Peptides against a protein of PDB entry 8HF1. Designs and how they scored, part 74

Target 1, 320 residues: chain A of PDB entry 8HF1
Amino acid sequence: NVMLYATKPTEVMVSFPHQEQVLTVTRLISAEIEKFYVSLDLMNIGVQPIRRSKSLQCLRDPSKKSFVKQLFNDFLYQMKEYGIYAASIAIISLIVEFDIKRRQAETLSVKLMHRTALTLCEKIRHLLVQKLQDMTYDDDDDNVNTEEVIMNFSTPKVQRFLMSLKVSFADKDPKDICCLVFVERRYTCKCIYGLLLNYIQSTPELRNVLTPQFMVGRNNISPDFESVLERKWQKSAIQQFRDGNANLMICSSVLEEGIDVQACNHVFILDPVKTFNMYVQSKGRARTTEAKFVLFTADKEREKTIQQIYQYRKAHNDIA

## One batch from the design tools (peptide; made by RFdiffusion4, then SolubleMPNN)

Design b2_p15_1_s3 (from b2_p15_1 with L7I)
Fold by OpenDDE base, seed 5:
Structure b2_p15_1_s3 (fold): chain B 320 residues (1-320), chain A 15 residues (1-15)
Amino acid sequence: as target 1 above (320 residues)
Amino acid sequence: SEEEEEIFEPIPEPP
């Protein structure tokens, strides 16, 4: 029972300035998504046959419009919270998902809906990549995956997170590292994973030090089958982390995943701790003698975050 | 390290 082990990791905070990167490109992308929502609401997708799958009581929204909006809303969140570099990675996940849904479409109307969504994603990808290239003075180096581009097009939260990783792990033995990174949303796991792969590859001090993986929570409310590929990938990622072939794991919720991960020496909470259970479970993974539990907070929310942590500490001590 | 101290603020104990 993770609650019973009063692990006392060193609790630290990383503050970051709240800068709304009001880029013209982010406004254009948001406006294109809003126009698409108006168009999507007007689309007559027809009466979808209610697949009475006996087991999944979740009435799949037969229109599948809600799922399309959910993916774009999650993308908009990632663009806001992590920056346009992270958004350039996140949009690829939407492209893959909508291409799968387009191929699996049972009706021409649903196929057209997913095709329209896919076309918008390709436009968004182009706008993002073009903006990342605008800072590369060398027209010849198509490499938007430099440390400079990653840092300049990331939010202050992500900048401070990457700096925290560099300071914590530069030139260390990879065997001495067992790191968890908690994020709120399952789709953020893939986005931050892709960002970290590029950052580690661009940062000499980390290239042979950090090997990231990610877990995606099993609670796919997505009514469509976790692909056999996703389940195989999850099992492989977990096994690599258990075997020490990966030393940094990005996850959304250990409880939702139902996976026991080993004791870690570093736990990073990249997003706000919204629940006592998240606090206890994530902190309960920092079990080594010198374990660090790192919280990220905007400067404006610093005091509120501290007060929330005090409440969680008190509640944890009352149960222990 | 000094660089770690610049980035990582200790969360104070509740009064």
Scores: peptide ipSAE 0.439, ipTM 0.886, DockQ to the pose 0.871
Fold by OpenDDE base, seed 2:
Order: C-alpha cells, then structure tokens, then sequence
Structure b2_p15_1_s3 (fold): chain B 320 residues (1-320), chain A 15 residues (1-15)
C-alpha cells in the first residue's frame, strides 16, 4: 500500500521533429563498419573456451566476434539516435574497451581482432572530430565542446532534451535538484553523461547547478576485472547521488535490478517507454511535491505515445 | 516560465 500515498507527478511531454540526419559522414562510417564486419567474419580467432561462470549462464565471452559486433551496433544506434557529437564521445568508450581487450587477449588471433577493431575506431573518431571542426574556425580540439557545436551536431531529441534541462535548471540551487534521466541502452548512459559534462561546462547557467553521474545495469557478465571496476564505479556514483554531490543521474533499466535511488523532483524519459513496468517504476521515482515526469516523443509518434500513456494510466489505476 | 510552457506540453487527459 505504499504506492497509494505517492504524490502523482505532473506528466509532461516534449515533442521533437523526426529528422534522420543523413550526413555523408554517417553513411561513410556505417559503410566502414559493414566492411569491417565482412573482414571480421573471415578472421580465424580459433575455438575460444566457453568460460562458464559457476552459474550455468553462457557468459558472452568478451573476446568473441559477436561482442565486437554488438559494440559497433550500439555505436551506430547512438550515432543515429543522439547525433554526431554523441557519437564522438561513444567512440572513445569503444577505443578504451578494445584497448583493454587487446591487452587482456590470451591469443595472437584475438589480440589482432581487437587491434583491427581499435584501428577502425580511431578512423571513425578522426572522421567525427573532423566533422565537428567544420563549424570551428580554430583547429584546437577544445573548441569542439561549445554549446553551439553540441547543439548543432545533436539530434532534435537531444537538442530538446538539453533545452529542457536549461529551462528547468538554469540558475537554480543545486540542493533543490534531484533529477533522473532514463535511457534504453546501457552504453547510452556513458555517452549522454559525457555529452552532459561538456554541455554543462559550456553553459554558464548550468556549470555550478548540475552535477551529472551515470549508472549502468549489472552486466550478467562474470566478475572479471572489468565488472569489478564497473561495480565500484556504480557504487561510487550512487553514493555521490545520495550524498547530493551529484544531482542528475543517468540510468538505463537499473531500476528493474532493484537499485534504490532517492525520491526525485524530475524524471526525464529520453527514449520511448516500451513497457508498463518501465512506466510505473520510472514515474514512481518522481515522488516529491511538484515532481515532473517528462516524456520525449517524435512529432510523428506523438499520438501513439499519448495513447500508450493512457493505456498505462488505466492499467495503473486498475492495480491501485 | 513562458520558456517552460513552450518546451513542456501537458499530456492531455483522456476525453
């Protein structure tokens, strides 16, 4: 019965134009990744022993070709959904991940596979950074992190998200802010976190107002050294958010894993709400007086989104 | 603020 006394948050929607940014650079990057997949399929990496964790779940061996393809597919998704600027941050995460895996590789064939993936990531990074520099008069890498560059190379969804943050939080007291940002994918948390760090640093009205953190869900990947570091980071990020040292938390399906975060005054759903459970759990975090629950939708999907929210409201009222 | 009203649309109540 604890659900009955939650102050119902104000539900609002932010609409954005559906623009598929069909840039020449994004087509080139996609074509380079596709060529790489053909080459990857031809690579003989040998039979890798299936590291079974003590739990019978076939751990996706991080050395397998399927994991390499997953990382690039998640990158392509981020580039499409969030834009070139977000992609320039996302590619750095792939570079770090492939460099770690290259160093940890037990075989020369696996080491070569990760080296080839890393070389492609560096090429992609160069193409992205060069495109961001097309708007800067100065060749200085630091000039690509301006509010203008971030906005112009972000998708309409991300533009409206950043505008929503600026309007909501400009010149507010940091202690009065407790914000959650929900994204669909684990890798998007890091990407949007990096984007927000740069945006906040470039926006004077937000520099001393918003302190972002991110949480990624627990990979059911075995407690290899990487999972220990990720787990330590998650604990630190949660603690910073609890202590008020961070007031904006970016998370994915982390709520489904039973991570308890404090009651928030703002909940932003950046990606489409796909399940009733996601709707109830995310909305249930907006528990303060005057809490806002913000949904992002493409204009073309607006009516469908509204109808879906009505169905979720009805289903929630039938259970309450 | 007027800027908040331009960005945030209220989700209409079902008719």
Amino acid sequence: as target 1 above (320 residues)
Amino acid sequence: SEEEEEIFEPIPEPP
Scores: peptide ipSAE 0.442, ipTM 0.888, DockQ to the pose 0.842
Fold by OpenDDE base, seed 3:
Structure b2_p15_1_s3 (fold): chain B 320 residues (1-320), chain A 15 residues (1-15)
Amino acid sequence: as target 1 above (320 residues)
Amino acid sequence: SEEEEEIFEPIPEPP
């Protein structure tokens, strides 16, 4: 019965120009990854043991090659969707993952595969950092984290997202802010978190106002593959957000049923809303008086986005 | 604010 009086959030949209600016560096990186896939397909790593999980869904443990390709495909997606600056942060996560997998390798062939992937990631990192430095007179790595560099090497979507945060939260009391940011992919949470840390530090009006955290959704595939470190991080991040030690939370999944998150005054949907469930559950977190539910759309997709929201509103009213 | 109105478009009600 208490759910009946939830004030409906104000639903707003942020439009951004669809500019596929294909930079020479992004073409070069894509070509190097495609060459690596050809080489990877020729590598003999032997037959991987099929882990029989007791549940009859033989989820074929993705071949160690398939996992490597997935990480690079996720990186290419992040570079396209969020820009070169976000890609420079995303590549560090791949470096860390491939170094862990290289150390955990049971065979010399698997160790060599992860080493080759790591060497490619270091080359990609160098190409990205060099491109960020083209705007800086000083070769100092710290000089690439300015507001200007972040904005210039981000996609129009990310630019409008950062502008929306600045306009919404400049010089506000940190205690009055409870913000959720939803993204589609697990790895995007860490990438956007790193981007926001650097942006907030470079923006005086936000430096003492926003304290970001990120939460990766539970792997629906197997809780056994979640590292003890990831589970500890998730619990700590949620607790910091509940205690008000963090006021902005980045999430890749709607917080599973039973994660009691406080009523939020802002909910940003950075990526397209793909499902009715995502719409209802994310909107249902904007519960304060004057709460805003913010959708991001490309100008070319604006009409399609509006029609999709009308369908979701209708379906929600038919269940209520 | 005027800047907030420039960035945030209200989603229209269905006709």
Scores: peptide ipSAE 0.439, ipTM 0.889, DockQ to the pose 0.875
Fold by OpenDDE base, seed 4:
Structure b2_p15_1_s3 (fold): chain B 320 residues (1-320), chain A 15 residues (1-15)
Amino acid sequence: as target 1 above (320 residues)
Amino acid sequence: SEEEEEIFEPIPEPP
């Protein structure tokens, strides 16, 4: 019974202050998105051709207004949960996605809808970049990708996450590191990946130590909307992690798809553990003798998090 | 390290 000899990972917690950073820029961005939703609701996009997807899954038609709103809601979530710096990376992903959809638009009305969304994304990008630059004293250094800027414009959760990586991995051999970072949302994987690339590049102690990759779970959107490029990229990222060419993998909870990821020595749960299955599956990846399982919690939610972990430990012991 | 101990709090065992 291979599970009996798995050394139980050391379970640790990282607490962070709950700061609602109510910055003027975040209020402005939220107001611009709400104004756009009013305009979007007034747009007549016509009857969309029913693409008979053979799969019974209610394929979220990527041309629907609801899908456009979902992308902006996911952006607003990332800005709130990870901060302005992470939002500056997240908005680029929206720009790319809306540009693809604008090019693929079968109707003028749908093309115009995606064009209006792109115009809003560029305005948001400008507001974010301007705010990142306002704290760089050097008017001449357009480099918003410094350790200081990343830290100052990240939420306390992300600050503590970056500190935990620095303390855990500074000047270590890259071969001794096998790290998983779990996030709740698929779009967060790419956002945190971009943030980590910039942070690692700006942090000398990590620059030659950590090589991040990300894995987006399969889109519940049919394989027809998952670009052949995205599927190739996912396979390549997993293979690089298996081969040891990458030593940090950012993934969402969609590891349900039997991706045999190697035993890791570090597992970071950046977002709240919402389900028992997520707890067992993520903890079950920390299988080395000195494996750490790291949970992040706001100070106000600390006791609730501890009680939830006790319930999950009990439930796990009742099944084992 | 001392710095690791400052950042990482052990999750207490249930009483």
Scores: peptide ipSAE 0.442, ipTM 0.889, DockQ to the pose 0.866

Design b2_p15_1_s4 (from b2_p15_1 with E2K E4L L7I)
Fold by OpenDDE base, seed 5:
Structure b2_p15_1_s4 (fold): chain B 320 residues (1-320), chain A 15 residues (1-15)
Amino acid sequence: as target 1 above (320 residues)
Amino acid sequence: SKELEEIFEPIPEPP
């Protein structure tokens, strides 16, 4: 039913330069991950017992190698799309996940595989943190979480996003803010959440204005391992946003599945709008009279983005 | 403030 409410939010675009910051550290990290993939492919983890759980047709790759590669590929994507600062937060999520998987390992070979992945994550974390510290002139201030460090080690997309938040919300009443931030990937929600917590804390004009939360989608791959903690977190985050205890929600495509979130006055689409459904569902959350729908696009993709939005507007008008 | 407001470009209406 979100399609039927022709909400006409003000649609705006934020362009950012496509600068591939090819830092030496990002090349080193990528090369270490590639080297790890070669070693991972050579690991004989043995025949894992196929737990024929009747209900979950998801053939858990008995090798669990595909899942390890998926996490590192998602990390590499976040490092590329959001920058080194975001990557320093994203790697912590991998460390937590691999430590859980290491502890839950049914075999010594699988335990060793997750231990090796964890060791690589700690090395990557060290390389990232060291690079963030290289710009802090004061050797004594272990605080890599300054506005300057966040901005300098973020991609132009993230820089423009943070600037857009500052311009939109500086010194406003927290009660007047109901903001959604859409990202494509579920893991990006946690990464951008951690980045925003640090940015808001370092930005006086936002510190008492924005209270972020994040919502991650149900993991179709492992519904059993949606820890009681993840389900509790999702329920708590949604409730805090409904109660006005949080005024900015970072979410992936999960809001498409009919989580009734309040009418928002700001909707930021940080990643490209890839589907008509995403366009309609995200835009359909911008329901207040002065609602803004903000798209982020690379300068090189600006025209393509505009044409895609025209097609989506046309298709939306043909259904309305 | 003005330079920062310029970051938001209106998406033109389709011709």
Scores: peptide ipSAE 0.396, ipTM 0.839, DockQ to the pose 0.752
Fold by OpenDDE base, seed 4:
Structure b2_p15_1_s4 (fold): chain B 320 residues (1-320), chain A 15 residues (1-15)
Amino acid sequence: as target 1 above (320 residues)
Amino acid sequence: SKELEEIFEPIPEPP
């Protein structure tokens, strides 16, 4: 019964102020996406050929329009939850995905739809980059990837997350670090990975300490949407983390497939813990004697978060 | 900085 000697991780909370102030640029971007949705609804893309996947799971191929809307909705969520800097990285992922879909388009109407989505993404990218540059006093330094720019254009949640990493890992031996970062959404893994690469590179005390990787869970909707490249990347990222070549792994809660991840000394839950299963599974990765389990909460939701953790602790004790 | 170590608040035990 190996579970009995698992030292309970130290559970800690990081509070952050709720940012109510919506920047003009985020309002403009949201309005441009809504205008695009109206245009998208008017597009006739014709009857899509039903690819008879031989698999009896008639997983309704999400309408090609619904998939486009999902990507922009995920982008809007990332911009709101993580900030303008994270959004500038997230939009590049949309550009890459829509360009692949444009090239794979079987019809001119579908090709045009993805082209229109790309044009919007380039406009959004320009608006974001311009806003990141507006606060760089030096007209000549196009470098929007400084610690200062990252911090100033991140949400209070992300600011406190980055500070938590700096406090936890500054000047430590990379071998003594085994860190998991849990996020809710698949696309957030890659966005936070890109943000962390830039932050670590700009932070001298972390540059040779943290080596991040990201892992995306399988898309339960269709294995056909997972490129062979994505599956290879996931396997490589897991192997690098197992070999100690990476010491920080960003993952979504889709750890349902028993990825035997090593015992970690730090587990960060960047997004709200929505389920008891997520609480138990994520906490169950913090298995070292000095392991920390770190939760992030808005100040307004602090009490609600504490009460939710009490309910999860109670439920865990009733099953154990 | 000592102030930065204070970023981590222990989750209190249930009353």
Scores: peptide ipSAE 0.397, ipTM 0.838, DockQ to the pose 0.743
Fold by OpenDDE base, seed 3:
Structure b2_p15_1_s4 (fold): chain B 320 residues (1-320), chain A 15 residues (1-15)
Amino acid sequence: as target 1 above (320 residues)
Amino acid sequence: SKELEEIFEPIPEPP
C-alpha cells in the first residue's frame, strides 16, 4: 500500500482594495436597464406553454420575462464585479442569446420582447466600447484590447488576478503549468475567458506560455436544454486540458459534479468561497508538489475570509 | 521584483 501522501497545497491570499468606482457610464447603463424593466412589465406576451418539468426549469424558461431579467441582472453583476472591459465582452454573449431566442420565438409578442432586449444590448455595447475608446486616439476596435486598457477598465480584483498570473507564469515552460481558475457564475467563465485571451495576446511574457480554456459545468437543467454544441464544446475543452493543449481552465462551481481533472499546480479562486464543498473540491485539485491554492479577498473582508477558511479547515480535519 | 512576492500573503494558521 503506497500511502500516496497527498501533499497539502500552500494556501495563500491576494488582497485588493474595495473601490466601488461608480463611473457615469455604469450609472447610465443601469438606468437604461431599469427603464427597460418597466417597459418589459407592461408587455403582453400571452400565456406561455406550461413545460411539464416542475421545479427549477420553470424560472429559466427562455420565453419568459423572468429569464430576460435574469440575463440583464447577471450582466449588471459582471459589470460591477469585473469592470467595464469584462462587461464589453459579457454584453456580446447577451446579444447572441437574445438573437437566438428572437429567431426561435413561436409568437410575435415573444419575438418583439427579444428584439427590444437585443436593441438595448446593442445600445449598451456602444456605450461600453465608446468608453474604452476614450483612452485611445484611434477609433480602431483593436486598440481597446491593449494591456493598459484591460487593466484600467478592470476592477481591483481583476487587476490583482491578472498581476498574479503574470507573476506566477511569466517566461515559464507551458508544459509545467496546470492552472484552474474558479468563478461563481457560469456566464463569468466565458467573460473571463475572453478577457484572458485578450490580456495574454497583449502580454508578451504570457502569449506563448498560457493557453486558456473554459468549462461551463453541466447545468442542473436537464440534459435536454444543453445545446448539442455546448456539450460538444465542454467535452473538447476538457480533452484539450487533459492532453496539455490547454494549461489554464476557467471553471464555475459545477466541478462539484466529479469532473475528473488532472492534478494541478495552481488553483485560483477568483470569487468568494461560499460553501465547504467548494473549498474542499477546489483545494483537492491542487495536488502536485508545491501546489498553490490562491484566494482573492477585498481588504475589508480579509478577516471574515480568514475566519471562514479556519472553519473550513476545522470541518475538513474533523472528517479526515 | 520584491513587490511581486508581496502579492501573495500566506493564510496564517489559526491561533
Scores: peptide ipSAE 0.396, ipTM 0.837, DockQ to the pose 0.764
Fold by OpenDDE base, seed 2:
Structure b2_p15_1_s4 (fold): chain B 320 residues (1-320), chain A 15 residues (1-15)
Amino acid sequence: as target 1 above (320 residues)
Amino acid sequence: SKELEEIFEPIPEPP
């Protein structure tokens, strides 16, 4: 454990303007989700027979509705925190999830619930894509994945993050890069991964430099087929990162679960550092002599963030 | 560009 203390990464901050630009499309989407929640609460999905699967996930009917609401709440969070472009990627993940759950539905009422959720996701996707196309003269869906569209429809936080990647990694040897990106939420890993794939593909200076992957935490102890697929994907992503076939890894609280990742030269904390453990564990991955630990903060939260980092530094030095 | 290097601000040491 002593080796974790030896390398002090350079700690830097990236500030971004706090713009709560509530676009008309964002308000419309939020209102459609709220209307859907009212309809969802009125749906009688029946009492599903408790499959005595020995695994504790007897997803009671309330838990099925709560899971649908959780996915839409996580989508609303991603749309707010990362922007419309990120939301257009995030909604695809909901479409896939609800289509799987619709096919796996044991009752007609649950099948209908997931179908209604899926129909709403398709409507939301259309509203988002149409808004992205407002910047493109061509009706081709492929033209929405430009560097300009990604930047213009991203929040200031994501804009500064993408700029930070371009500054840090433009025209570098991909072998010299080992980058971690930490986000707060599990679903944000997939969203930021999809955004980065499109951004890197649209940015010539990064296209042959950065190869992203993502890891989602094991928090779904669900023994269901989905958990096995996610576990296989997670193992493959970790292996690609170890083999150098990927040099940028998006993670959530995955480090708390004891996933051993190699020493990195860059660690980006995209979301606020909420815990001392997150600070120590994420910083402890920046182990090279020239390692950078990059924090993102809104300008309004800058002083509070600095004070929080001082408290964490003090607490870390008192334990060392 | 110099403007791009200015994106990273050092976290000041506590006074």
Scores: peptide ipSAE 0.399, ipTM 0.838, DockQ to the pose 0.752

Design b2_p15_2_s1 (from b2_p15_2 with V1L P3E)
Fold by OpenDDE base, seed 2:
Structure b2_p15_2_s1 (fold): chain B 320 residues (1-320), chain A 15 residues (1-15)
Amino acid sequence: as target 1 above (320 residues)
Amino acid sequence: LPEIPILSPEELPKL
């Protein structure tokens, strides 16, 4: 029994101009990652011991190379979809993950692979930070976290999202806010969380209003590979949101996996709604009387997005 | 920001 509570949130769309950020730095970073993939394919990592996880389904790439490529591909996606500022935060997550994996490496070859990946991440971080500093007169890293730098180095989608947050929540009581932000990818949750922390801290009207948290989805890789730390952190973040210690939750489509989150007054869909299930579940969280459901769409995709939402509404009404 | 209501044709105010 999916209790299709017929929640009738106000559904709104915010459009943004489709600007492909064709920056020299993004092209340079992409080319460095491509060169790294060629070098990675030439690395002999040897036969890794097949850890028989009881769940036969996710054969870890025996070389662990596919996971390294996945992280850089997710980084490239974040840089494209959210901009250089978001990429500067996303690269830190890769640095942390590759350093952990370098320290946990069972073989010298695996240790070297993660070291090479880490060295590339540090080079990418430097290129990104240097580009953010081009707008700051002072070389101090603290000056790159201004509202102006965040806005100028974010994609039009992220700019419209941040402006929508400012307009929706400026000078409001934190207790009156229960906001969800949906993103497509697990890694985007951390990136957008870090961006929001810096944006809120740099925006006086939001600094004492919004307290963000994020929720990382379960890895589609068996629950045996979720670190005990990640599971503890997810439980803590959900509890903080339930207790009102956080009033904005960034989540991926993980709410599809039966995470019970309270009724929200705002739901933002930052990425395109790709499935009927995502539409129903995300909309179904906007349950208060004045609940708002906000979609972000490129101007070129506006009509297609509207038609898709009408199809989903019809399909939802035919089931209700 | 211009927020555009995603109104169904049936929810459009009858002019």
Scores: peptide ipSAE 0.343, ipTM 0.798, DockQ to the pose 0.140
Fold by OpenDDE base, seed 4:
Structure b2_p15_2_s1 (fold): chain B 320 residues (1-320), chain A 15 residues (1-15)
Amino acid sequence: as target 1 above (320 residues)
Amino acid sequence: LPEIPILSPEELPKL
């Protein structure tokens, strides 16, 4: 029972200013996605052949349009919650997904739908990369992956997270670090992983200290669409973290699916803790005597977050 | 390093 044996980690809360960075580029991207949704609703893709896989009939939108909209909605969420730099990485994941779906298309109409989505993703990628380059004074240095660019084009939440990593882990022995980073959404794991790779590579104090990995949960919507490659990658990432070849793991709330991860000395909750179960399970991974459990809150939501954590602590003490 | 405004465990609601 994870609840009974956890040394109570030191809980830390990091506040960040609520900044609505309404950049013109984010408005343009949102407007292009909205125009695409209107076009997508007008597309006649016909009746899709129901492949009779017996088990998962219930939630397949026969149009596959809802899945396309979900990916763009997840992208818009990532752009809002993590910033333009994170969005430039997130869009690459959409490009890869839509190219796979385009190649796997059973009909010409579905192939054309995924091709149109892919063309929009390439336009969005260009708009994001151009905006990242506009802050580089040297027109000749196409390197948008500097610490400065990452920090400037990240939300205050992500800025405080990166600063918290630097303060916590600068010049430490990699063997003394066992860190979990919890995020809400599956697609955020890969986005934050790519951001962390670039940030660590650009930060001398972290370059030889942190080796990140990510874990994506099994897609409950279609284990049949989880490529053999994704399943192999998940197993490899977990094994690298167990073997100490990776010391920072980004995960969504997938620890419910029986992934036994070792006792960690740091647990970061990058997104709001929405459930008591998420609070107990994530906190229950911080098991060392000096373990830290770090939460992030917007200044405007600070009081509400504090009250919610108090309620979770009370409920945890009533069960323990 | 700019001081991250870390709310100490003491500034968190004491149970």
Scores: peptide ipSAE 0.039, ipTM 0.675, DockQ to the pose 0.139
Fold by OpenDDE base, seed 1:
Structure b2_p15_2_s1 (fold): chain B 320 residues (1-320), chain A 15 residues (1-15)
Amino acid sequence: as target 1 above (320 residues)
Amino acid sequence: LPEIPILSPEELPKL
C-alpha cells in the first residue's frame, strides 16, 4: 500500500510565452553537432567487448557512439528548453564527462573519439561564452554571471521560474524555506543548479536566503557506474537538505526510489508532468494547505496542461 | 475540483 497521503497543497500554474529563441549561435552549435555525428558515424572504433551485465537488456551501444550522441542530444535539449545561459553550464558537464571517458579509454580509437567530442565541446563553450559576453563591455568571465545576463539568455520558462523564486523567497528567513524543484533529466539538475548558484549570488534578496543543492536520481541500471564521489556527494546533499543547511533541492523526476525528503512548503515542477506517478509523488512532498505546488506551462499548451492535471486530480481523488 | 489558480504574467514581477 503506497500510503497516498491525502495532500491538499495550493496548486499554482505559471504560464510563459512560447518563444523559440532562434539565435544564430544555437543554429551554428546544432550544425556543428550534426557535422560531428556524420564524422562519428564514419569513425571505426572497433567492436567493444559486450560486457554482459546480468541486469536488464539495455544493450549498451557496443560502440559507445550512442552514449556520445546521447550527451550531445541532452545538451541540445537543455539549450532549447532552458536557454543559452543554462547551455554554457551544461557544456561543462559534457567536457568533464568526455575528459573522464578519454582518460579511461581502453583503445586509441576510443580515446580519439572522446578527444574529438571534447574538442567540439570546447568550441561550443567558446561560442556560448562569447555570446554571453556580447552583452558585457568587459571580457571578464565573472561579468557573464549577472542577473541581467542570466535572465536575458534564459528561456521564458526559466525566466518565470527565477521570478517565481524571487517573489516567493526574497528577504525570507532561510529556516522557513523548504523548496523542491523537479526536472525531467538528470543532467538538467546540474545545469539548473549552476544557474541557480549564479542567479542567487547575483540577486541580493536571495544571496543569503537560498542555499541550493541537487540530487541526481540513481541510475537504477547500475550503482557500479555511479562514481564513489557522486554517491558521497548525493548523500551529503540530502543530509544538508535534511539538516536545513540547504533549503532548495533540485531533483530529477526519477523518484521511483522514494527520496525520503521531509515535507516541503514549496514544490516547483519546472518540466511538464508526464505521468500520474510523478504528479502524485511530487505533490505528495507538499503536505500542508499552505504549501505551494507550482507548475509551469507554455501559453499554447495551457489548456492541455490544465486538462491533464484535472485528470490526475480526479484519478488521485478516486484512490484517496 | 477547484480550478488551478493560474498566475497571470501580471502577478509576476514585470521584466
Scores: peptide ipSAE 0.041, ipTM 0.744, DockQ to the pose 0.360
Fold by OpenDDE base, seed 3:
Structure b2_p15_2_s1 (fold): chain B 320 residues (1-320), chain A 15 residues (1-15)
Amino acid sequence: as target 1 above (320 residues)
Amino acid sequence: LPEIPILSPEELPKL
């Protein structure tokens, strides 16, 4: 009986300064979204049909207005938590979503609502891109994707994350890397994926070393809300990660019980660990010899985070 | 390279 001693991963905590630098552009964007919410509340879009799912859970299909507000609230969160550069990528996802919803609109009032949301997103995109260009002498959109621009317009959390990737993976063999990055929100996966693509392309030491993918967890909310495209993307992304065609996977949830991902040598938790389950399941993916489990904390929350991780470690040892 | 103050496993409370 070879007792496979599950090698416990090395836990690492990276601190970052809490800088709420409220830039003028972020205040302007927030104020424009708030004005839009007032206008949105006044819009008459009629009574929306409640889709009854066949299961006794009357999940109230979120009102078409509530969905619009959710997307902008998620955008505001991403701009605050990840910075202006990440926000410039996140806004493109909103533009795509509102254009799809505008085209699929069954009524003129709903079409107008999504059109107004789209026009606001285009204005926000312009304000963000203009702010990224303030550091470039050339008006070319391609100059905003440099390592310098990405770093300067990212939050201290994202800066420390990118630096941690560079230090961990510079000039390594791609086959020796199996990395997971956990984030809290579904939309953050796409945003951080786009940021990492641009950062890796702009960082010579990571070019041809890191190949990122992203996976959004299946919300246990009805498979009817998952687009066929999203399900196809998830299957393709997992397969690429299993085949070694991708060596870094961004996830918004622990890959549910039943997604067999290989033992990883690095696990990064970009957002705060809010639950014991998230701690155990994410840490449980770091299973290789010398595996690292890396946490990020604001300096102001350091002691509270340390105490919380200690409680989770104790609770895990009491169950094992 | 800014020394990322990596809290060593030793600075995390030993269980």
Scores: peptide ipSAE 0.040, ipTM 0.678, DockQ to the pose 0.123

